Peptides against a protein of PDB entry 5EIB. Designs and how they scored, part 320

Target 1, 366 residues: chain A of PDB entry 5EIB
Amino acid sequence: VDLEPGTMDSVRSGPFGQIFRPDNFVFGQSGAGNNWAKGHYTEGAELVDSVLDVVRKESESCDCLQGFQLTHSLGGGTGSGMGTLLISKIREEYPDRIMNTFSVMPSPKVSDTVVEPYNATLSVHQLVENTDETYCIDNEALYDICFRTLKLTTPTYGDLNHLVSATMSGVTTCLRFPGQLNADLRKLAVNMVPFPRLHFFMPGFAPLTSRGSQQYRALTVPELTQQMFDSKNMMAACDPRHGRYLTVAAIFRGRMSMKEVDEQMLNVQNKNSSYFVEWIPNNVKTAVCDIPPRGLKMSATFIGNSTAIQELFKRISEQFTAMFRRKAFLHWYTGEGMDEMEFTEAESNMNDLVSEYQQYQDATAD
Target 2, 366 residues: chain A of PDB entry 5EIB as posed
Amino acid sequence: VDLEPGTMDSVRSGPFGQIFRPDNFVFGQSGAGNNWAKGHYTEGAELVDSVLDVVRKESESCDCLQGFQLTHSLGGGTGSGMGTLLISKIREEYPDRIMNTFSVMPSPKVSDTVVEPYNATLSVHQLVENTDETYSIDNEALYDICFRTLKLTTPTYGDLNHLVSATMSGVTTCLRFPGQLNADLRKLAVNMVPFPRLHFFMPGFAPLTSRGSQQYRALTVPELTQQMFDSKNMMAACDPRHGRYLTVAAIFRGRMSMKEVDEQMLNVQNKNSSYFVEWIPNNVKTAVCDIPPRGLKMSATFIGNSTAIQELFKRISEQFTAMFRRKAFLHWYTGEGMDEMEFTEAESNMNDLVSEYQQYQDATAD

## One batch from the design tools (peptide; made by RFdiffusion4, then SolubleMPNN)

Design b2_p28_4_s4 (from b2_p28_4, 13 letters changed)
Fold by OpenDDE base, seed 4:
Structure b2_p28_4_s4 (fold): chain B 366 residues (1-366), chain A 28 residues (1-28)
Amino acid sequence: as target 1 above (366 residues)
Amino acid sequence: DAVAALLAELEAQIEAARAARRAARLAA
């Protein structure tokens, strides 16, 4: 789905364009112009019914519909505005199905779009209420990984998207292969989301290795485990050491000893025990899939529900507040029928979410 | 075509996973 035809043509002409039904390409003629309000109330609202018709058709063809997965950006107008409209409409029609998102967070290091903090804040407000699971894929973190870890002097969208694809492949491993932990979206939610609003995940992937170091790196279970828990490997720009893990899932892929995995996972928990809440028993889950990702002998994917995710929301909130206090660019949103009150409600709800994470961070077992 | 081979592999994996889920439901 897009409000611009050019993106859809790129997907259709791409190496994987043929895996999608032609009738499942739904697109507009006029883009959202990086405006959430255009995506949510005007241009996106005109297209949403056509998308819902496709969603219904595909849902009816499912032997067992678990839920929905949306991949979208929060900095743009289409992914943010229309994406959150679509989530709302799907939630209304399928209230008993899981809503899962891969939400790409904006960064000034990656995009010069000035209004991204507005689009992100308005989107987070919708995601708090209408999603069950949200993977926070932060362009800040992706850029930093590409630059610092992968030693790419000028990271491209292709380089960032490679990390996104590896992460998405990792977190969906349990859904794609039988006999795994969190084999369905609902089980994932039950294991990962202790409180309904606290459903924002920090994903991570290992191995991350620069091209120059790939030949010299032995891939071992200890190294994967250590790298997976390293803040520099998080796809969200948060330091887990500044918060506490509510829940963790680790997905190992490749031929390895389950015993060695369990030993390393126990060791990392014990070494980092201060960074876990003590009042959630068995809050670390581990899965091992014998099928490695393409081009690797083994990998590990991390899913963390951490109170440190508040650092991401604080960053967006600070950027939002700096613009909103000056009423900068608001006329582009109000001109599409939005009220300034919706901005203040979205800011308030995101700040409430930050406060909730902080409360659970500071909570001790009685 | 390496892409066609990859697509066929992915389709086969998807179908195998669907078949396994159907079998598990019929056994439950």
Scores: peptide ipSAE 0.008, ipTM 0.348, DockQ to the pose 0.011
Fold by OpenDDE base, seed 3:
Structure b2_p28_4_s4 (fold): chain B 366 residues (1-366), chain A 28 residues (1-28)
Amino acid sequence: as target 1 above (366 residues)
Amino acid sequence: DAVAALLAELEAQIEAARAARRAARLAA
């Protein structure tokens, strides 16, 4: 789905374009102009019914619909505005189904789009209320991984999207292979989301290796385990050491010893015990899938629900507040039918979310 | 005037970034 036709042509011409049904390409003509309000109230609102018709048709063809997975950007207008409109409309129609998102967070290091803080804040407000699980994929973290870890001098969107794809493949492993931990979206939510609003995850992937070092790297379970808990491997721009893990899931892929995985996972928990909440028992879950990802002997994917994710929301909030106090660019949103009150409500809800994470971070076992 | 210039620059940057993303997707 897009408000621009050119993105659909790019998907169709891509190496996997033929796996999608032609009728499932729903697109507009005008785009959202990086305006959340155009995505949510005008251009996106005109297209949403056509998307919902496709969603209904595909849902009816499912033997057992678990829920929905949306991949979108929060900095743009289509992914943010129309994406959150779609989430709302799908949730209204399918209230008993899981809503899962892969939400790409904006960063000034990656995009010079000044209104991204507005689009992100307005989107987060919708995600807090209308999603059950949100993987926070931060463009800042992706850029830093590409630059520092992968040693790419000039990271491209292709390089960032490769990390996103690896992460998405990793976190969905348990959904694609029966008999694993978190084998469905609902089980994942039950294991990962102790409180309904605290459903924002930091994903991570290992191994992350530069092209020049890839040939010389021994992939071992200890190395994967160490890397997946390293802050430098987090796809969200927050430091887990500044917060506490509420819940963690680790998904190993490849031929490895389950015993060795369990030993290494226990060791990393013990070494990092201060970074876990003490009042959630058995808050680390581990899965092993014997099928490695393409081109790797083994991998590990990390899913963390950490109170450190508040750093991401604080960054967005600070940028939002700096613009909103000046009423900068508001007329572009209000001209599309938004109220200024929606900005204050979105800011308030995101600040409340930050406060909730902080409260649970400071909570001690009584 | 300064806000309008910043907006026009922003729209141009947005359009350029979109065009670059479209071009990068077409070149891949």
Scores: peptide ipSAE 0.007, ipTM 0.262, DockQ to the pose 0.012
Fold by OpenDDE base, seed 5:
Structure b2_p28_4_s4 (fold): chain B 366 residues (1-366), chain A 28 residues (1-28)
Amino acid sequence: as target 1 above (366 residues)
Amino acid sequence: DAVAALLAELEAQIEAARAARRAARLAA
């Protein structure tokens, strides 16, 4: 789905364009112009029914519909505005199904789109209410991984999208292969989301290795485990050491010793016990899939529900507040039928979410 | 003041984005 035809043509002409049904390409003509309000109330609202018709058709063709997965950016008008409109409409029609998102968070290091803080804040407000699981894929973190860890001098969108793809492949492993932990979206939610609003995940993928160091790196369970819990490996720009893990899932892939995995996972928990809440028993889940990802002997994917995710929301909130106090660019949103109150409500709800994470961070077992 | 620094950074980003758009329009 896109509000611009050129994006859809690029997908269709791409190396995997043929995996999608032609009838499942739904697109507009005018684009959102990086405006959430155009995506949500005008251009996107004109297209949403056509998307819902496709969603219904595909849902009816499922033997067992678990839920929906949306991949979108929160900085742009289509992914943010129309994406959240779709989430709302799907939630209304399928209230008993899981809503899962891969939400790409904006960064000034990656994009010069000035209104990204507005689009992101307005989107987070919708995601808090209408999603069950959200993987926070932060362009800030992706850029830093590319530059610092992968030693890319000038990270490209291709480099960032490679990390996104690896992460998405990792977190969906349990859904794609039988007999795994979190074998469905609902089981994942039950294991990962202790409180309904606290459903924002920090993903991570290991191994991440620079091209120059690949030949010197051993792929071992200890190294995967160490890298997976490293703050520099998080796909959200948060330091887990500044918060506490509510829940964790670790998905190992490849031929490895289950015993060694269990030992390393126990060791990392024991060494980092201060970074886990003590009042959620068995809050670390581990899965092992014998099938490695393409081109690797083994990998590990991390899913963390941590109170440190508030650092991401604080960053967006600070940028939002700086613009909103000056009413900068607001006329582009109000001109599409938005009220300034919706900005204030979105800011308030995101700040409430930050406060909620902080409360659970500071909570002790009574 | 962290807010003043953020505002200055935002103003710099706005001006950079404006400059880039002007350059793109001149190159087109």
Scores: peptide ipSAE 0.006, ipTM 0.296, DockQ to the pose 0.015
Fold by OpenDDE base, seed 2:
Structure b2_p28_4_s4 (fold): chain B 366 residues (1-366), chain A 28 residues (1-28)
Amino acid sequence: as target 1 above (366 residues)
Amino acid sequence: DAVAALLAELEAQIEAARAARRAARLAA
């Protein structure tokens, strides 16, 4: 789905374009112009029914509909505005199905789009209310991984999207292969989301290795485990050491000893015990899939529900507040039928979410 | 050829996962 036809043409002409049904390409003509309001209330609203018809058709064809997965950006008008409109409409029609998102967070390091803080804040407001699981994929973290870890001097969107694809492949492993922990979206939600609003995940993928160092790196369970829990390896620009893990899932892929995995996972938890909440028992889940990802002997994917995710929302909130206090660019949104109150409500809800994460961070077992 | 092979592998994985889920439901 896109409000621009050129994106669909690029996907269709791409190496994997044929995996999608032609009838499942739904697109507009005008684009959203990086405006959430165009995506949500005007251009996107005109297209949404056509998308819902396709969603219904595909849902009816499912032997067992678990839920929905949306991949979108929060900085752009289509992904943010129309994406959240779709989430809302799908939630209304399928209230008993899991809504899962891969939400790409904007960063000034990656994009010069001035209105990204508005689009992101308005989107987060919708995600808080209408999703069950959201993987926070932060362009800032992706950039930093590309630059610092992968030693890419000038990270591209291609480099960032490579990390995204690896992470998405990792977190969906349990859904794609039988006999795994978290084998369905609902089980993942039950294991990862202790409180309904606290459903924002910090993903990570290992191994991440620079091209120059690949030949020197052993792929071992200890090294995967260590890298996976490294703050520098998180796909969200948050330091887990500044918060506490509510829940964690680790998905190992490849031929490895379950015993060794369990030992290393126990060791990393014990070393980092201060970074876990004490009042959620058995809050770390580990899965092992014998099937490695393509091109790797083994990998590990991390899913963290951490109170440190508030750093991401605080960053967006600070940027939002700086613009909104000046009413900068606000007329682009109000001209599409939005009220200033909706901005204030979205900011408030995101700040409430930050406060909730902080409350649970500071909570002690009685 | 490499893309076609990857697509075929992906399709096979999807179908295998679907078949396994169907079998698990029929056994339940």
Scores: peptide ipSAE 0.000, ipTM 0.305, DockQ to the pose 0.012

Design b2_p28_5_s1 (from b2_p28_5, 14 letters changed)
Fold by OpenDDE base, seed 1:
Structure b2_p28_5_s1 (fold): chain B 366 residues (1-366), chain A 28 residues (1-28)
Amino acid sequence: as target 1 above (366 residues)
Amino acid sequence: AAERLAELQAQEAERRRERARRAAELRA
């Protein structure tokens, strides 16, 4: 789905364009112009019913519909505005189904779009209320991984998207292969989300290895485990050491010893015990899938529900506040039928979310 | 630990209900 045809044409003409049904390509002509309000109230609102028709059709074809997975950006107008509109509409129609998102967080390191803080804040407001699970894919973290870890001097969107795809493949492993922990979206939510609003996940992937070092690296379970818990491997620009994990899931892929995985997972938890809340029992879940990802002998994917995620929201909030106080570009949104009150509500809800994370970070067992 | 979690979850549920009430009052 896009408000611009060019993206759909690129997907259709791409190496995987034929895997999608032609009728499932829903697109507009005008785009959102990086304006959340265009995505949510005008251009996106005109297209949303056509998308819902496709969603209904595909849902009816499912033997057992678990829920929905949206991949979208929060910096742009379509992914943010129309994406959150679509989430709202789907939730209204399917209130008993899980809403899962891969939400790409904007970064000034990656995009020069000045209104991204507005789009992101307005989107997060919707995601807090209308999603059950949100993987925070932060373009800042992706850029830093590409530059620092992968030694890419000039990271491209292709490089960032490669990390996104690896992560998405990793976190969905349990859904795609039988006999795994968190084998459905609802079980994942139950295990990962102790508080309904605190459903924003910090994903990570291992191995992350530069092209020059790949040939020399023996992948081991200890190395995967260590790298997976390293702050530098987090795909959200947060340091887990500045917060506490509420819950963690680790998904190992490849031929490895379950015993070794369990030992290493226990070791890393014990080593990092100060970075876990003590009042959530059995808050680390581990899965092992014998099927490795393409091109790797083994991998590990991390899903963290950490109070450190507030650093990401604080960054967005600070950028938002700096613009909103000046009413910078606000007329672009109000001109599409938005009220300034919606900005204030979104800011307030994001700040509440930050405060909730901090509260649980500071909470003790006593 | 489990009792503390249940307590915190109950408190969260109360806060969420209160927030929803306030939001409804602002819309009325």
Scores: peptide ipSAE 0.526, ipTM 0.896, DockQ to the pose 0.702
Fold by OpenDDE base, seed 5:
Structure b2_p28_5_s1 (fold): chain B 366 residues (1-366), chain A 28 residues (1-28)
Amino acid sequence: as target 1 above (366 residues)
Amino acid sequence: AAERLAELQAQEAERRRERARRAAELRA
């Protein structure tokens, strides 16, 4: 789905363009102009019914509908505004289904769009209320991984999207292959989300190796485990050492010893015990899938529900507040039918979310 | 640990209900 036709042509002409049904391409003509309000109230509102018709048709064709998976950017107008409108409408129609998102967080290092803090804050407000699981894919973190770890001098959107695709493939492994752990979206939510509003995940993928070092790197379970828990390997720009894990899932792929995986997972938990809450029993889950990702002998994917995710929301909130106090660009949103009160409500809800994460970070067993 | 989690979850559920009530009152 897009509010611009050119994006759909790019997808169709791509190497996997034929994997999607032509009738499932829904697009507008006018675009959102990087404005959340255009995506949510005007241009997106005109297109949303056509998207819902496709969603209904595909849902009716499912033998067992678990839920929905949305991939969107929170910095742009379409992904943020129309994406959150779609989430709201789907949740209204399917209240008993899981709403899962891959939400790409904006970064000043990657984009020059000045209104991204507004689009992101307005989106987070919707995601807090209307999603069950949200993978936070932070363009800040992706850029830093590309530059520092992968040794790419000038990271491109192609380089960032490669990390996104690897992460998405990793976190969906248990849904796509036979296994017991997190075999459906609801079980994932039960295991990962102890508090309904605190459903924002820090994903990570290992191995991440520069082209120059790839030939010298052994792929071992200890090395995968160590890299997966490294703060520099997180796809969200948060340091887990500044918070505490509420829950963790680790998904290993490839031919490896389950015993060795269990030993390494126990060792990393014990070594990092101060970074876990003590009042959630059995809060680390591990899965092993015998099928490696394409081009790798083995991999590990990390899903963390950490109170450190508040660093991401604080970054957005600070940028938002600095713009909103001076009423910068507000006329672009109010001209599309928004009230200034919606900005204040979104800011308040995001600040409340930060406060909730901090509360659970400071909570003890006694 | 499990008892403490249940307590915190009960407190969260109360806060969430109170927020929903306040939001409904502001929209009325």
Scores: peptide ipSAE 0.518, ipTM 0.894, DockQ to the pose 0.679
Fold by OpenDDE base, seed 2:
Structure b2_p28_5_s1 (fold): chain B 366 residues (1-366), chain A 28 residues (1-28)
Amino acid sequence: as target 1 above (366 residues)
Amino acid sequence: AAERLAELQAQEAERRRERARRAAELRA
């Protein structure tokens, strides 16, 4: 789905374009112009019914519909505005199904779009209310990984998207291979989300590999385990050491000893015990899939529900506040039918979320 | 630990209900 036809043509002409049904390409003509309000109230609102028709058709073809997975950006107008509209409409029609998102967070290091803080804040407000699970894929973190870890002088969207694809493949492993822990979206939510609003995850991947560097250092289980808990491997721009993990899932892929994995996972928890809340029992879940990702002998994917993710929301909030105080570009949103109150509500809800994370960070067993 | 979690979850549920109530009152 896109409000611009060119994006759909790029997907269709791409190496995997043929895996999608032609009728499942739904697109507009005018685009959102990086405006959340155009995505949510005008251009996106005109297209949403046609998307819902496709969603219904595909949902009816499912023997057992678990829920929905949306991949979208929060910086643009389509992914943010129309994406959150679609989430709302799907939630209304399928209230008992899991809403899962891969939400790409904007970064000034990657995009010069000045209104991204508005789009992100308005989107986070919707995600807090209407999603069950949100993987925070932060362009800030992806850029830093590409630049610092992968030594790419000028990271491209291709480089960032490679990390995204590896991460998405990792976190969906348990859904794609039967008999795993967290084999369904609901079970994942039960294990990962102790508080309904605190459903924003920090994904991480090991080993980090660039496109074209086939020099895969063979990692051991101890090395994979260590890298998963390294802040440099997190796809969200926050330091886990500045917060506490509420819950963690680790997904190992490849031929390895389950015993060795369990031993290493216990060791890393004990070593990092200060970075876990003490009042959630059995808050670390581990899965092992014998099937490695393509091109790797083994990998590990991390899913963290950490109070440190408040750093990401604080960054967005600070950027938002700096613009909103000046009413910068606000007329572009109000001209599409938005009220200034919607901005204030979205800011307030995001600040409440930050406060909730801090509360649980400071909570003790006593 | 499990008891503390249950307590915190109960408190969260109450805060969420109160927030929803206030939001409904502002929209009326």
Scores: peptide ipSAE 0.528, ipTM 0.896, DockQ to the pose 0.689
Fold by OpenDDE base, seed 3:
Structure b2_p28_5_s1 (fold): chain B 366 residues (1-366), chain A 28 residues (1-28)
Amino acid sequence: as target 1 above (366 residues)
Amino acid sequence: AAERLAELQAQEAERRRERARRAAELRA
């Protein structure tokens, strides 16, 4: 789905374009112009019913519908505005189904769109209320991984999207292969989300290896485990050492010893015990899938529910507040039918979310 | 640990109910 036709043509002409049904390509003509309000109230509102018709058709064809997965950006107008409109509408129609998102967070290092803080804040407000699970994929973290770890001098959107794809493949492994931990979206939510509003995950992937060093790198369970918990492997721009994990899931892929995985997972938890809350029992879950990802002998994917994720929301909130206090560009949003109060509500809800994360970070067993 | 988690979850659920009540009062 897009408000611009060119994106659909790119998907259709891509290596996997034929995997999608032609009738499931829904697109507009006018675009959102990087404006959340155009995506949510005007241009996106005109297209949303056509998307919902496709969603209904595909949902009816499912033997057992678990829920929905949305992949979108929060910096643009379409992914943010129309994406959150779709989430709201799907939630209204399917209130008992899981809403899962892969939400790409904006960064000034990657995009020159000045209104990204507005789009992101307005989107996060919707995600807090209308999603059950949100993987936070931060463009800043992706850029830093590409530049520092992968040694790419000029990271492209293609390079960033490769990391996103690897992460998405990793976190969905348990859903795609039978007999695994978190084999459905609801079980994942139960294991990962102790508090309903705190459903924002820090994903991570291992191995992350530069092209020049791939030949020299051993892939072992200890190395994967260590890298998976390394802050440099996190796809969200926050340091897990500045917070505490509420819950963690680790998904290993490839032929490996379950005993060795369990030993290494215990070792890393013990080594990092200060970075876990002490009042959530059995808050680390591990899965092993014998099928490796394409091109790797083994991998590990990390899902962290950490109070450190508040750093990401604080960054966005600070940028938002600095713009909103100046009433910068507000007329672009109000002209599409938004009230200034919606901005204040979104800011307040994000600040509340940050305060909630801090509260649980500071909470003790006593 | 499990008791503490249950306590914190109960407190959260109360806060969430209170927020929903206030939001309903503002819409009326």
Scores: peptide ipSAE 0.511, ipTM 0.891, DockQ to the pose 0.627

